# Peptides against a protein of PDB entry 4U39, part 108

Target 1, 302 residues: chain A of PDB entry 4U39
Amino acid sequence: SIKVIGVGGGGNNAVNRMIENEVQGVEYIAVNTDAQALNLSKAEVKMQIGAKLTRGLGAGANPEVGKKAAEESKEQIEEALKGADMVFVTAGMGGGTGTGAAPVIAQIAKDLGALTVGVVTRPFTFEGRKRQLQAAGGISAMKEAVDTLIVIPNDRILEIVDKNTPMLEAFREADNVLRQGVQGISDLIATPGLINLDFADVKTIMSNKGSALMGIGIATGENRAAEAAKKAISSPLLEAAIDGAQGVLMNITGGTNLSLYEVQEAADIVASASDQDVNMIFGSVINENLKDEIVVTVIATG

## One batch from the design tools (peptide; made by RFdiffusion4, then SolubleMPNN)

Design b2_p19_2_s2 (from b2_p19_2, 7 letters changed)
Fold by OpenDDE base, seed 3:
Structure b2_p19_2_s2 (fold): chain B 302 residues (1-302), chain A 19 residues (1-19)
Amino acid sequence: as target 1 above (302 residues)
Amino acid sequence: MIKVFYVGTKEEVLAALRA
């Protein structure tokens, strides 16, 4: 089974966005120290952590409180994650609960033998230096606790959206990018293909790889597949080129009009931009909610 | 929902796409 665990406010918002977008084949768990915020989760499983420590009042933006809250609730977390083959841990770094609890939860998942993938955000620069420093500590702890860590730099989202985008919409876009990171991988595993992807192949590409980079490209029109692929490999979300990656996961999502030619063209572009010795997983997904749009997601590991 | 997956080396993936 695949489990997605959202940790703290940002993680729970991402999980809500995944549920709203009908991400299939995964079980959702919402974790928070704030009981009121947790009640707003759409997840089937809602877990309040650190009830004795925080009394449901949240972590007060302190990562040490988030850490201790997860440690207090270790047995409950273990039971909720038990039997998972893969665990996605999603959080917004820089806050109290997400920053402190996500590494503890990730370590619990890894110790249970699950393939553990972190999908986390760095705070926007405008959130202040304190949040950035807290996020850096949380990301460092996540790197040691996961098999693969995707870090989304929120400031790079500002390069994709309009400069006049309200702050609230920038956070919603961060939640959407977190969704795309999880869905880009989960759709490859959870949805039956013409060629069944063996979970062993996913493990080979993602196990003990450390930091991963994610690129997203979206396009419409006659050359939409090629354009989306080019946008993905040159995405502002990529902190480096994919040509040095040991592994690449590629997802091409389109509507019912997605052609085999478009799939081939996009895959050839990404493969051509990758190292000769790269291990590649490529998948295509039909999403009936997409009309003329193609979305290419590239995850580079190693 | 028709999904096509290709897994392998770059060469294997490209070969599969050409078949």
Scores: peptide ipSAE 0.062, ipTM 0.673, DockQ to the pose 0.782
Fold by OpenDDE base, seed 4:
Structure b2_p19_2_s2 (fold): chain B 302 residues (1-302), chain A 19 residues (1-19)
Amino acid sequence: as target 1 above (302 residues)
Amino acid sequence: MIKVFYVGTKEEVLAALRA
C-alpha cells in the first residue's frame, strides 16, 4: 500500500489538493498539532499529534514543539503507517509542525521498512529569514530520515507564475507542485496498467538516494510531447541539470489522445538529457481531464 | 536501462497506443 501523510498546514493543504484532484491508489493521512486546522482536512485519517504538549493549539511556529509532538504520538503514527510499502511525507518547511514533525514521521516510516519519500517545500524568501533557517534545519533532518527527498524551492514557483499573482495563488501553486511530485510517482505504482511498474524497480531508483530534483513541463499543440519534455528538463524547479543523475523517474500524463509516438519522443528527450548509464523508469498515464494537455514530470535521483 | 510502463486501464492504454 501507498500512504501519503501531510504534516502541518502546508502538508495538509497539499493533501487536500491531491484529494480534490482525485489522485488514485493512495491512502491519505493528515497530521497536525492544530486541531481546528486538522478539522479542515479532507483526508480519511486525521491525526492530532502532541495533544498533551500543545492542547490542540498548534506548534507556535516552533519546530522543537513539532518534533516533540510527533515523539509524543509515535505509537499512533506507527499504527497509522503500519503495512505501508511506500510512504510519502509532505510538508511545508519553515513552520512549527511541518518542520519538526515531518522528519520524525519519516523516520518512523523508514523504521517500519517502508520506502520513505519526502516531498517538501522551502518557504518563499518573503516569509522571512527565520522561516528559511528553520526550513534548512528541517530539510537536513528530513534528508537523514528518508530514502529520497524532493525539495521544492517556492521562490522558483514565482518564475513559472505571473508576477502579479496574488500571494494566496502562489501558495496554491506550491500545493499543486507538491501534488505533482507525489502523483508523478504514485501514478506509476498505484494505477494498474498494461505493464505495471514493479515496486522493486522503484526501490532500486529511490532507496537511500538522498536529495532528488524535480522538473515539470506542460504543453499543448502539435509538438506538445517534445515541448513538455524540454520544459521538464529545463524546469525552474530543477536546482541543477539532470545529466549527472544515476536514476530518473519520468511520468508522461496526457488525455485519451496521448500517442505512443508522443510518449517515445518525450522519453527520448529526457533520456538524452540524462547520464548515459542512467536507470530510467518512465510511465505513461491517461487522464481524461487533461484533454489536449501533456504533463511531463521528471524526478532525478543520485 | 530504460523501462517502459503503461499505466491506466487496459482499454485506455490500448486506445491511446492506437491513436
Scores: peptide ipSAE 0.038, ipTM 0.563, DockQ to the pose 0.103
Fold by OpenDDE base, seed 2:
Structure b2_p19_2_s2 (fold): chain B 302 residues (1-302), chain A 19 residues (1-19)
Amino acid sequence: as target 1 above (302 residues)
Amino acid sequence: MIKVFYVGTKEEVLAALRA
């Protein structure tokens, strides 16, 4: 089974976005220290952590409170994660609950033997230096607690969106990028009709790989597959080129008109841009909500 | 709906794509 755990406000917003986009084949768990915020989650499983410590009032933007809250609730977290083959831990770094609790939850998942993938954001620069410093500590702790950590630099989202994009929409886009990171992997595993992807292959690419890079490309028109692939490998979300990556996961999502030729063309571009000794997993997904768009997601590990 | 997945080394993937 695949479990997606949203931790704190940002993680729960991302989980809500995943549910709204009908990401299939995963179990959603919402984790928070704030009981009121947790009630707004669309997840089937809602877990309040640190009920004694916080009394449901949240972590007060203190990562140490978030950490202690997860430690208090360790047994509940273990029970919720039991039997998972893969666990996604998603959070916005820089806050109290997400920053402090996500590493603890990730470690619990890893200790249970699940393939543990962190998908987290760095705060925007405008959120202030305190959040950046707290996020750095949380990301460092996540690196030790996960098999693979995808870090989304929110400031790079501002390079993809219109300069006039309202602050609230920039946060929504961060939630969408978190969604794309989880969905890009989960669709390869959980989508019915994937005849040939063994979970063992995913484990080979993602186990103990540390930090991963994520690129996204979207295009329309006659050359949409090639354009989307080129955008993905040159994505502003990539903090480095993918040419040194030991593993690559690629998802090619299109509408019902997605051709095998387009899949091959996009995959060839990504493979050609990757390391000579790279282990690649690529898959195609049909999303009936996509008309003429192709979305290419590339996750580079190692 | 045939979802085609390729798993392998870059060389194996490229060979499969070119076949």
Scores: peptide ipSAE 0.183, ipTM 0.781, DockQ to the pose 0.692
Fold by OpenDDE base, seed 1:
Structure b2_p19_2_s2 (fold): chain B 302 residues (1-302), chain A 19 residues (1-19)
Amino acid sequence: as target 1 above (302 residues)
Amino acid sequence: MIKVFYVGTKEEVLAALRA
């Protein structure tokens, strides 16, 4: 089974966005120290952590409170994650609960033998230095607790969106990028394909790889597949080129009109941009909601 | 839902795509 656990406000917003976009084949778990915020989750499983420590009032933007809250609720987290083959831990770093609890939850998942993937955001620079410093500590702790850590630099989202984009839309885009990171991987595993992807292959590419980079490309029109692939490998979300990556996961998602030729064209572009010795997994997905759009997601590991 | 997956080295993937 695949479980997606949203930790704290940002993680739970991302989980809500995943549910709203009908990301299938995964079980959703919402974790928070704030009981009121947790009640707004759309996840089937809702877990309040640190009830004794916080009394449901949240972590007060203190990562140490988030950490202790997860430690207090360790047995409940273990029970919720038990039997998972893969666990996605998603959080917005820089806050109290997400920053502190996500590494603890990730370690619990890893100790249970699940392939543990972190998908987290760095705060925007405008959220202030305190958030950035807290996020850096949380990311460092996540690196030790996960098999693969995808870090989304929110400031790079501002390079993709219009300069006039409202702050609320920038946060929504961050939630959407988190969704794309989880869905890009989960769709490769959870959705039956023409060629069955062995979970063992995913495990080989993602186990003990440390930090990963994610690129996303979206395009429409006659050359949409090639354009989406080119945008993905040159994405502002990529802090480095994918040419040095030891592993690449590629997802090509299109509407019902997605052709095999388009899939091959996009895959060829990404493969050609990758290292000669790269281990690549590529998959294609049909999403009826995309109409004329193609979305290419590239995750580079190692 | 048409899912085509290729798993392998860059050379293997490129070879499969060109076949």
Scores: peptide ipSAE 0.029, ipTM 0.631, DockQ to the pose 0.755

Design b2_p19_2_s3 (from b2_p19_2, 8 letters changed)
Fold by OpenDDE base, seed 5:
Structure b2_p19_2_s3 (fold): chain B 302 residues (1-302), chain A 19 residues (1-19)
Amino acid sequence: as target 1 above (302 residues)
Amino acid sequence: MIKVLLVGTKEEVLAALRA
């Protein structure tokens, strides 16, 4: 089974966004130290951690409280993650609960033998230096606790949205990018295709790879597949080019009018931008909610 | 409804697209 665990406010917002977008074939778990915030989760499984430590009042933006809360609730986390083949740990780094608890939860998933993928955000620079420093510590701890860590630099979201985008909408876009990172991988595994992907191949590409880069491209029109693929491999979310990556996961998602030619064209562009010896996993997905849009997600590992 | 059309290695997917 695939489990998505949202940790703290940012992680739970991302999980809510995944549920609202009907991300299929995954089980959702919401984890928080704040009982009131947790009640607003749409997840089927809701877990309050550190009930003795925090009394349900949250971590007070302290990562050490988030860490201790997850440690207090270790057995409950183990039981909730038991039997997962893959675990996505999603969080907004820089807060108390997400920053402190996400690495502990990731380590628990890894110790249970699940393929453990972190999908996390760096805070915006405007959230202040304290959040950036806390996020850096949490990301460092996540790198040790996961098989693959996707880090989304929120400041790069400001390059892909309108400059007049309200701060609240910029946070919603960060939640959407977290969704795209999880969904881009989970759709490749959870849904049967014409060719079924062996989970062993996913493990080969994602196990013990450390930091991964994610690019997203969206386009419409006659050349939408090529444009979306080119945007994905040149995405502002990529901290480096994908040409040196040992592994690439590619998802192309389109409407019911997605053609095999468009799928091939996008795959050829991403493949040509990758190393010749790259281990590439590719998937094409039809989403009936997409009209004329194509979305290409590229995740580069190694 | 989300449907995965093709999922596999680059070689497998490209082979299936060419068939």
Scores: peptide ipSAE 0.021, ipTM 0.618, DockQ to the pose 0.453
Fold by OpenDDE base, seed 3:
Structure b2_p19_2_s3 (fold): chain B 302 residues (1-302), chain A 19 residues (1-19)
Amino acid sequence: as target 1 above (302 residues)
Amino acid sequence: MIKVLLVGTKEEVLAALRA
């Protein structure tokens, strides 16, 4: 089974966005120290952590409170994660609960023998230096606790969106990028295709790989597949080129008009940008909600 | 509804696209 655990406010917003976009074949768990915020989650499983420590009033933007809250609730987290083959841990780094609890939850998932993938954001520079420093500590702790860690630098989202984008919409886009990171992997595993992927192949690419890079490309029109693939491999979300990656996961998502030629063209572009000896997994996904758009997601590991 | 058409290794997917 695949479980997605959203930790704190940002993680729970991402989980809500996944549910709203009908991400299938996964179980959703919302974790928070704030009981009021947790009640707004759309997840089937809602877990309040650190009830004795925080009394449901949240972590006060203190990562040490988030950490201690997860430690207090260890047995509850273990029971919720039990029997998962794969666990996605999603959080916005820089806050109290997400920054402190996500590494503890990730370690619990890993200790249970699940393939543990972190999908987290760095705060925007405008959120201030304190959040950036807290995020750096949380990301360092996540790296030690996961098999693969995808870090989304929120400031790079500002290169993709309009400069006049309101702050609230920039946070919504960060939640959407978190969704795309989880869905780009989960769709390949959870949805039956003409060629079924073995979960063992995913483990080979993602187990003990440390930091991973994610690129996203979206395009429309006659050359949409090639344009989406080129945008993915040159995405502002990529902190480096994918040419040195030991493993690549590629998802090509389109509407009902997605052609085999478009899938081949996009796959050839990403393959040509990768090492010759790279372990590459391809998936083609039909999303009926996509009309003329193609979305290419590339995750590079190693 | 989401439906996956092809998932596999580079070699498997490319072979299926050429068939």
Scores: peptide ipSAE 0.074, ipTM 0.724, DockQ to the pose 0.431
Fold by OpenDDE base, seed 2:
Structure b2_p19_2_s3 (fold): chain B 302 residues (1-302), chain A 19 residues (1-19)
Amino acid sequence: as target 1 above (302 residues)
Amino acid sequence: MIKVLLVGTKEEVLAALRA
């Protein structure tokens, strides 16, 4: 089974976005120290952590409170994650709950023998230096607690969106990028296809790989597949080129008019930009909602 | 090694292969 655990406000917003986009084949868990915020989650499983420590009032933007809250609730987290083959831990880094609790939850998942993938954001520079410093500590702790860690630098989202994009929409786009990171992997595993992915192949690419890079490309028109693939491998979300990556997961998602030729063209572009000895998993997904749009997601590991 | 996976409903994947 695949479990997606949203930790704190940003993680829970991302989980809500996943549920709203009908991401299939995953179980959703919302975790928070704030009981009121947790009640707004759309997740089936809602877990308040640190109820004794915080009394449901949240972590006060303190990562140490978030950490201690997860430690207090360890047995509940273990029970909720038990039997998962894969666990996605999603959080916005820089806050109290997400920054402190996500590494603890990730370690619990890993200790249970789940393939543990972190999908987290760095705060925008405008959120201030305190959040950046807290996020750096949380990301460092996540790296030790996961098999693969995808870090989305929110400032790079501002390079993808219009310069006039309101701050609230920039946060929504961060939640959407978190969704794309989870969905880009989960669709390859959880969606039945003509060729089912062996979970052992995913483990080979993602187990103990440390930091991963994610690129996203979106295009329309006659060359949409090639354009989307080129945008994905040159995505502002990539902190480095994918040419040194030992593993690549590629998802190409299109409407009902997605052709095999377009899929091959996009795969060839991504493979050509990858290491010569790359272990690549590529999947094509049909989403009727995309019409003429193609979305290419690339996750580079190793 | 590249593994090619066609993910989606059988009908969706078959439609994509025919397009």
Scores: peptide ipSAE 0.036, ipTM 0.583, DockQ to the pose 0.104
Fold by OpenDDE base, seed 1:
Structure b2_p19_2_s3 (fold): chain B 302 residues (1-302), chain A 19 residues (1-19)
Amino acid sequence: as target 1 above (302 residues)
Amino acid sequence: MIKVLLVGTKEEVLAALRA
């Protein structure tokens, strides 16, 4: 089974966004120290951690409280994650619960033998230096606790949205990028295709790879496939080029008019931008709700 | 929403789409 665990406010917002977008084939778990915030989760499984430590009042933006809360609730987390083949741990780094608890939860998942993937955000620079420093510590702890860690730099989201985008919409876009990172992988595994992906191939690409890069490209019109692919491999979300990546997960999503030529063109662009000996997992998704839009998601590992 | 997924290697997916 595939489980997505949202940790703290940002992780739970991302999980809510995944549920709202009907991401299929995954079980959702919401984890928080704040009982009131947890009640707003759309996840079927809601877990309050650190009930004795925090009394349900949250972590007070302290990562050490988030860590201790997850440690207090270890057995409950183990039970909720038991039997998962893959666990996505999603969180907004820089807060108390997400920053402190996500590494502990990730380690629990890994110790249970699940392929453990972190999908986390760095805070925006405007959230202040304290959050950025806390996020750096949490990301460092996540790297040790996961097989693959996708880090989304929220400041780079500001490069892909309008400059006049309200702060609230920038946070919603961060939640959407977290969704795209999880869905880009989970759709390859959880949704039946014409070609079955062996979960062993996913493990080969994602196990013990450390940090991964994610790029997203969206385009419409003539040459939309090539344009979307070029945007994905040059995405502002990429902290580096994918040219050294030995593992690539690629998802192409289009409408019912997505052609074989477009799929091939996009795949060739991404493959050509990757290592010569790249191990590529490719998925194509037809979404009838897409008109003329193509979305290319690239996750580079190694 | 009808979602069709084709999953595999590039070559396998392209082969499946051509079949």
Scores: peptide ipSAE 0.093, ipTM 0.735, DockQ to the pose 0.307; fails the geometry check

Design b2_p19_3_s4 (from b2_p19_3, 13 letters changed)
Fold by OpenDDE base, seed 1:
Structure b2_p19_3_s4 (fold): chain B 302 residues (1-302), chain A 19 residues (1-19)
Amino acid sequence: as target 1 above (302 residues)
Amino acid sequence: SKREEKMKRIYNNLIWSKK
C-alpha cells in the first residue's frame, strides 16, 4: 500500500490538492498540531500530534515543538503507517509542525521498512530568513530520515508563474508542485498506462538515494511529447542539470490519445540529456482528465 | 472493512486522548 502523509499546514494543503485532483491508489493521512487546521483537511485519516504538549494550539512556528509533538505521538504514527510499502511525507519546510514533525514521521516510516520519500518545499525568500534557516535544518533532518528527498525550491516557482502572481497563488502553485511530485511517482505504481512500472522498479531508483530534484514539463500540440520532455529537463525546479544524476525516474502522462511514439520520443529526449551510465526508468500513465496535454515529470536522484 | 475499523479505532484513540 502507498500512504501519503501531509505534515503541518503546507503538507495538509498539498494533501488537499492531491485529493481534489483524485490521485488514485493512495491512502491520505493528515497530521497537524493545530486541531482547527486539521479539521479542514479532506484526508480520511486525521491525526492530531502532541495533544499534551500543544493542547491542539499548534507549534507556534517552532520546529522543536513540532519534533516533540511527533515524538509524543510516535505510537499513533507507527500504527497509522504500519503495513505501508511506500510512504510519502509531504511538508512545507520553515514552519513549526512540518519542519519538526516531518523528519520524525519519515524516520518512523523508514524504521517500519517502507520506502520513504520526502516531498518538501523550501520557503520563498519573502517568508524571511528565519523560515529559511528553519527549513534548512528540517531538510537536513529529512535527508537522514528518508530514502529519497525531493526538495522543491519555491523561489523557482516564481520563474514559471506570472511576475504579478499574488502571494496566495504562489503558495497554491507550491501545493500543486508537491502534488505533481507525489502523483508523478504514485501513478507509476498505482495507475495503468502504456508502460507500467512495478514497486520494485521504483524502489531500485529511490532506495537510499538521498536528495532528488524534480522537473516538470507540460505541452500541447503536434510536438507535445518533445516539448514537454524539453521543458521537464530544463525546468527551473531543477537546481542542477540532469547530466549528473545517478538515477532518473520519468513519468509520461497523457490522455487517451497518448501514443507509444510520443512516449518513446519523450523518453529519448530525457535519456539524451542524462549520463550514459544513468539508471533511467520510465513509465507511462493515462489520465483521462488530460485532453491534449502531455505532462512529463522527471525525478533525478544522486 | 477491517481497514475502516482500524481507522475508526485510530480516530477514536485520538478523540479519547482529548478527554
Scores: peptide ipSAE 0.000, ipTM 0.248, DockQ to the pose 0.013
Fold by OpenDDE base, seed 3:
Structure b2_p19_3_s4 (fold): chain B 302 residues (1-302), chain A 19 residues (1-19)
Amino acid sequence: as target 1 above (302 residues)
Amino acid sequence: SKREEKMKRIYNNLIWSKK
């Protein structure tokens, strides 16, 4: 089974976005120290952590409180994660609960033998130096606790949105990018397409790989496959070029009109941009909600 | 949402601290 755990406010918003976009084949768990915020989750499983420590009032933007809250609730977390083959831990780094609790939850998942993937955001520069420093500590702790850690630099989202984009919309886009990171992997396993992957395929690319980068490309029209692939490998979310990656996981998602030729064309572009000795795995997903769009998601590991 | 309000407060505090 695949489980997605949203940790703290950022992670819970991402989980809500996944549910709203009908991401299939996953179980959703919402984790928070703030009981009022947790009540707004759409997840089937809602877990309040650190009830004794915080009394449901949240972590006060302190990562140490988030950490201790997860430690207090370790047995409950273990029970909720038991029997998972794969666990996604999603959080916005820089806050109290997400930054402190996500590494603890990830370690619990890993200790249970699940393939543990972190999908986290680094805060925007405008969120201030304190959040950046807290996020750096949380990311470092996550790296030790996961098999693969996808880090989304929120400042790079500002390069792909309009300069006049309201701050609230920039955060919604960050929640959407977290969704895309989880869905781009989970769909390869859970959703039938032209080329299906199994859990073992994904595990070969993601097991004990450390940090990863994600690129996303979306296109329409006659050259949509090639354009989507080119956008993915040149994505602002890729803080480094795809050349030098030890592993590449690629998802080509389209509507019912997605052709095998388009899948091959997209895969060839990503392969040509990668090292010759790269371990590249690609899958194709059919999403009936996509009309003329192709979405290419690339995850570079190593 | 409570999160959006919190984020607005953080944003406002940061803008204020840069002034």
Scores: peptide ipSAE 0.006, ipTM 0.392, DockQ to the pose 0.011
Fold by OpenDDE base, seed 2:
Structure b2_p19_3_s4 (fold): chain B 302 residues (1-302), chain A 19 residues (1-19)
Amino acid sequence: as target 1 above (302 residues)
Amino acid sequence: SKREEKMKRIYNNLIWSKK
């Protein structure tokens, strides 16, 4: 089974976005220290952590409170994650609950023997230096607690959105990128396509790889596969080139008109951008909601 | 940058394979 656990406000917003986009084949868990915020979750499983410590009033933007809240609720987290083959831990770094609790939850998942993937955001620079410093500490702790950590630099989202994009829309886009990171992997396992991957294939690429980079490309038209692949490997979300990665996981998602030729064309482009000795695996997913669009997601590990 | 040069090489190789 695949479980997605949203931790704190940003993680729960991402989980809500996943549910709204009907991401299939995953169980959703919402975790928060704020009971009122947790009530707004669309997840089937809602877990309040640190009830004694916080009394449901949240972590007060303190990562140490988030950490202690997860430690207080360790047994409940273990029970909720038990039997998962794969666990996605999603959070916005820089806050109290997400930054502090996500590493603890990730470690619990890893200790249970699940393939543990962190999908987290760095805060925007405009959120201030304190959030950036807190996020750096949380990301460091996540690296030790996960098999693979995908870090989304929110400032790079500003390169793909209009300059006039309202602050609230920039946060929604961050939630959407978190969704794309989870869905780009989960669909390879859970959603039938032209080329299916098994969990063992994904595990080979993602187990004990540490930091990962994600690129996303979307295109339409006659050259949509090539354009989407080029956009993915040149994505501003990639803080570094995919050259030098030890492993590459690629998802090619299209509508019912997605061809094997388009899948191969996209895969060849990503392979050509990667090192010759890279372990690349790719899957294809059919999403009927994609009319003429192809979405290429690339995750570079190692 | 080294990245831009690699992307240019990839782009050039892809253009050559379609001829």
Scores: peptide ipSAE 0.012, ipTM 0.409, DockQ to the pose 0.043
Fold by OpenDDE base, seed 4:
Structure b2_p19_3_s4 (fold): chain B 302 residues (1-302), chain A 19 residues (1-19)
Amino acid sequence: as target 1 above (302 residues)
Amino acid sequence: SKREEKMKRIYNNLIWSKK
């Protein structure tokens, strides 16, 4: 079983985006200290944490409150995570609940023996220094609590979106990038494609790898596979080049017209951009919602 | 820029793989 846990406002927005995009083969859990915000979740499982501590009024942007709230609700979190083979913990770092509770939840998942993957955002620089410092602490705690931590630098999303993009749309894009990070991995296990991976393959690449970076590329047309792969390896979300990665996980997603040639072409491009000694695993996914598009997702670990 | 240097490195790696 694969479980996706959205923690706090940003994590829950990402989970809502996953549900809206019909990400299959995963169970969704929404976790928050704010009961009113939690009620807006589309997740099947909704868990209010720290009910005694916060009275459902949220963490007040304090990570220590988020941490204590998760600690208060440890048994409930354990019950919700029990039997998961893989757990995605998604959150926006810099807030109270996400920053404080996500590391605790991740540790609980790891202690239960699940492959634990964090997919988190750094706040935008405009959110202020306090949020950046809180995010740094939360990310450090997440690194110790997970097998792999994908960190999305939100400031790099501003390089992908139009300059006139409203702030609300920039946050929606951050939620979408979180979605892509989870889906790019979960689909390799849960969704049939031209090249299927098993859970053991993914576990080999992601177990105890620490920090990871994600690149995404989307393209259409005759050279769409090559273009998507080139965009993925050159993605602004990749703060480092993939040539320094010890492991690479690649997802090649297309419509029903995706060919094995296109899959191979994309894989060859990513392999050529990686170190010779890199452990690379790639899978393909068929998404019927993609007509003429190919989406390449690259996760670089190490 | 660091991005241009990265792109050059990627480009060079791609050229070497085709030889």
Scores: peptide ipSAE 0.014, ipTM 0.448, DockQ to the pose 0.038

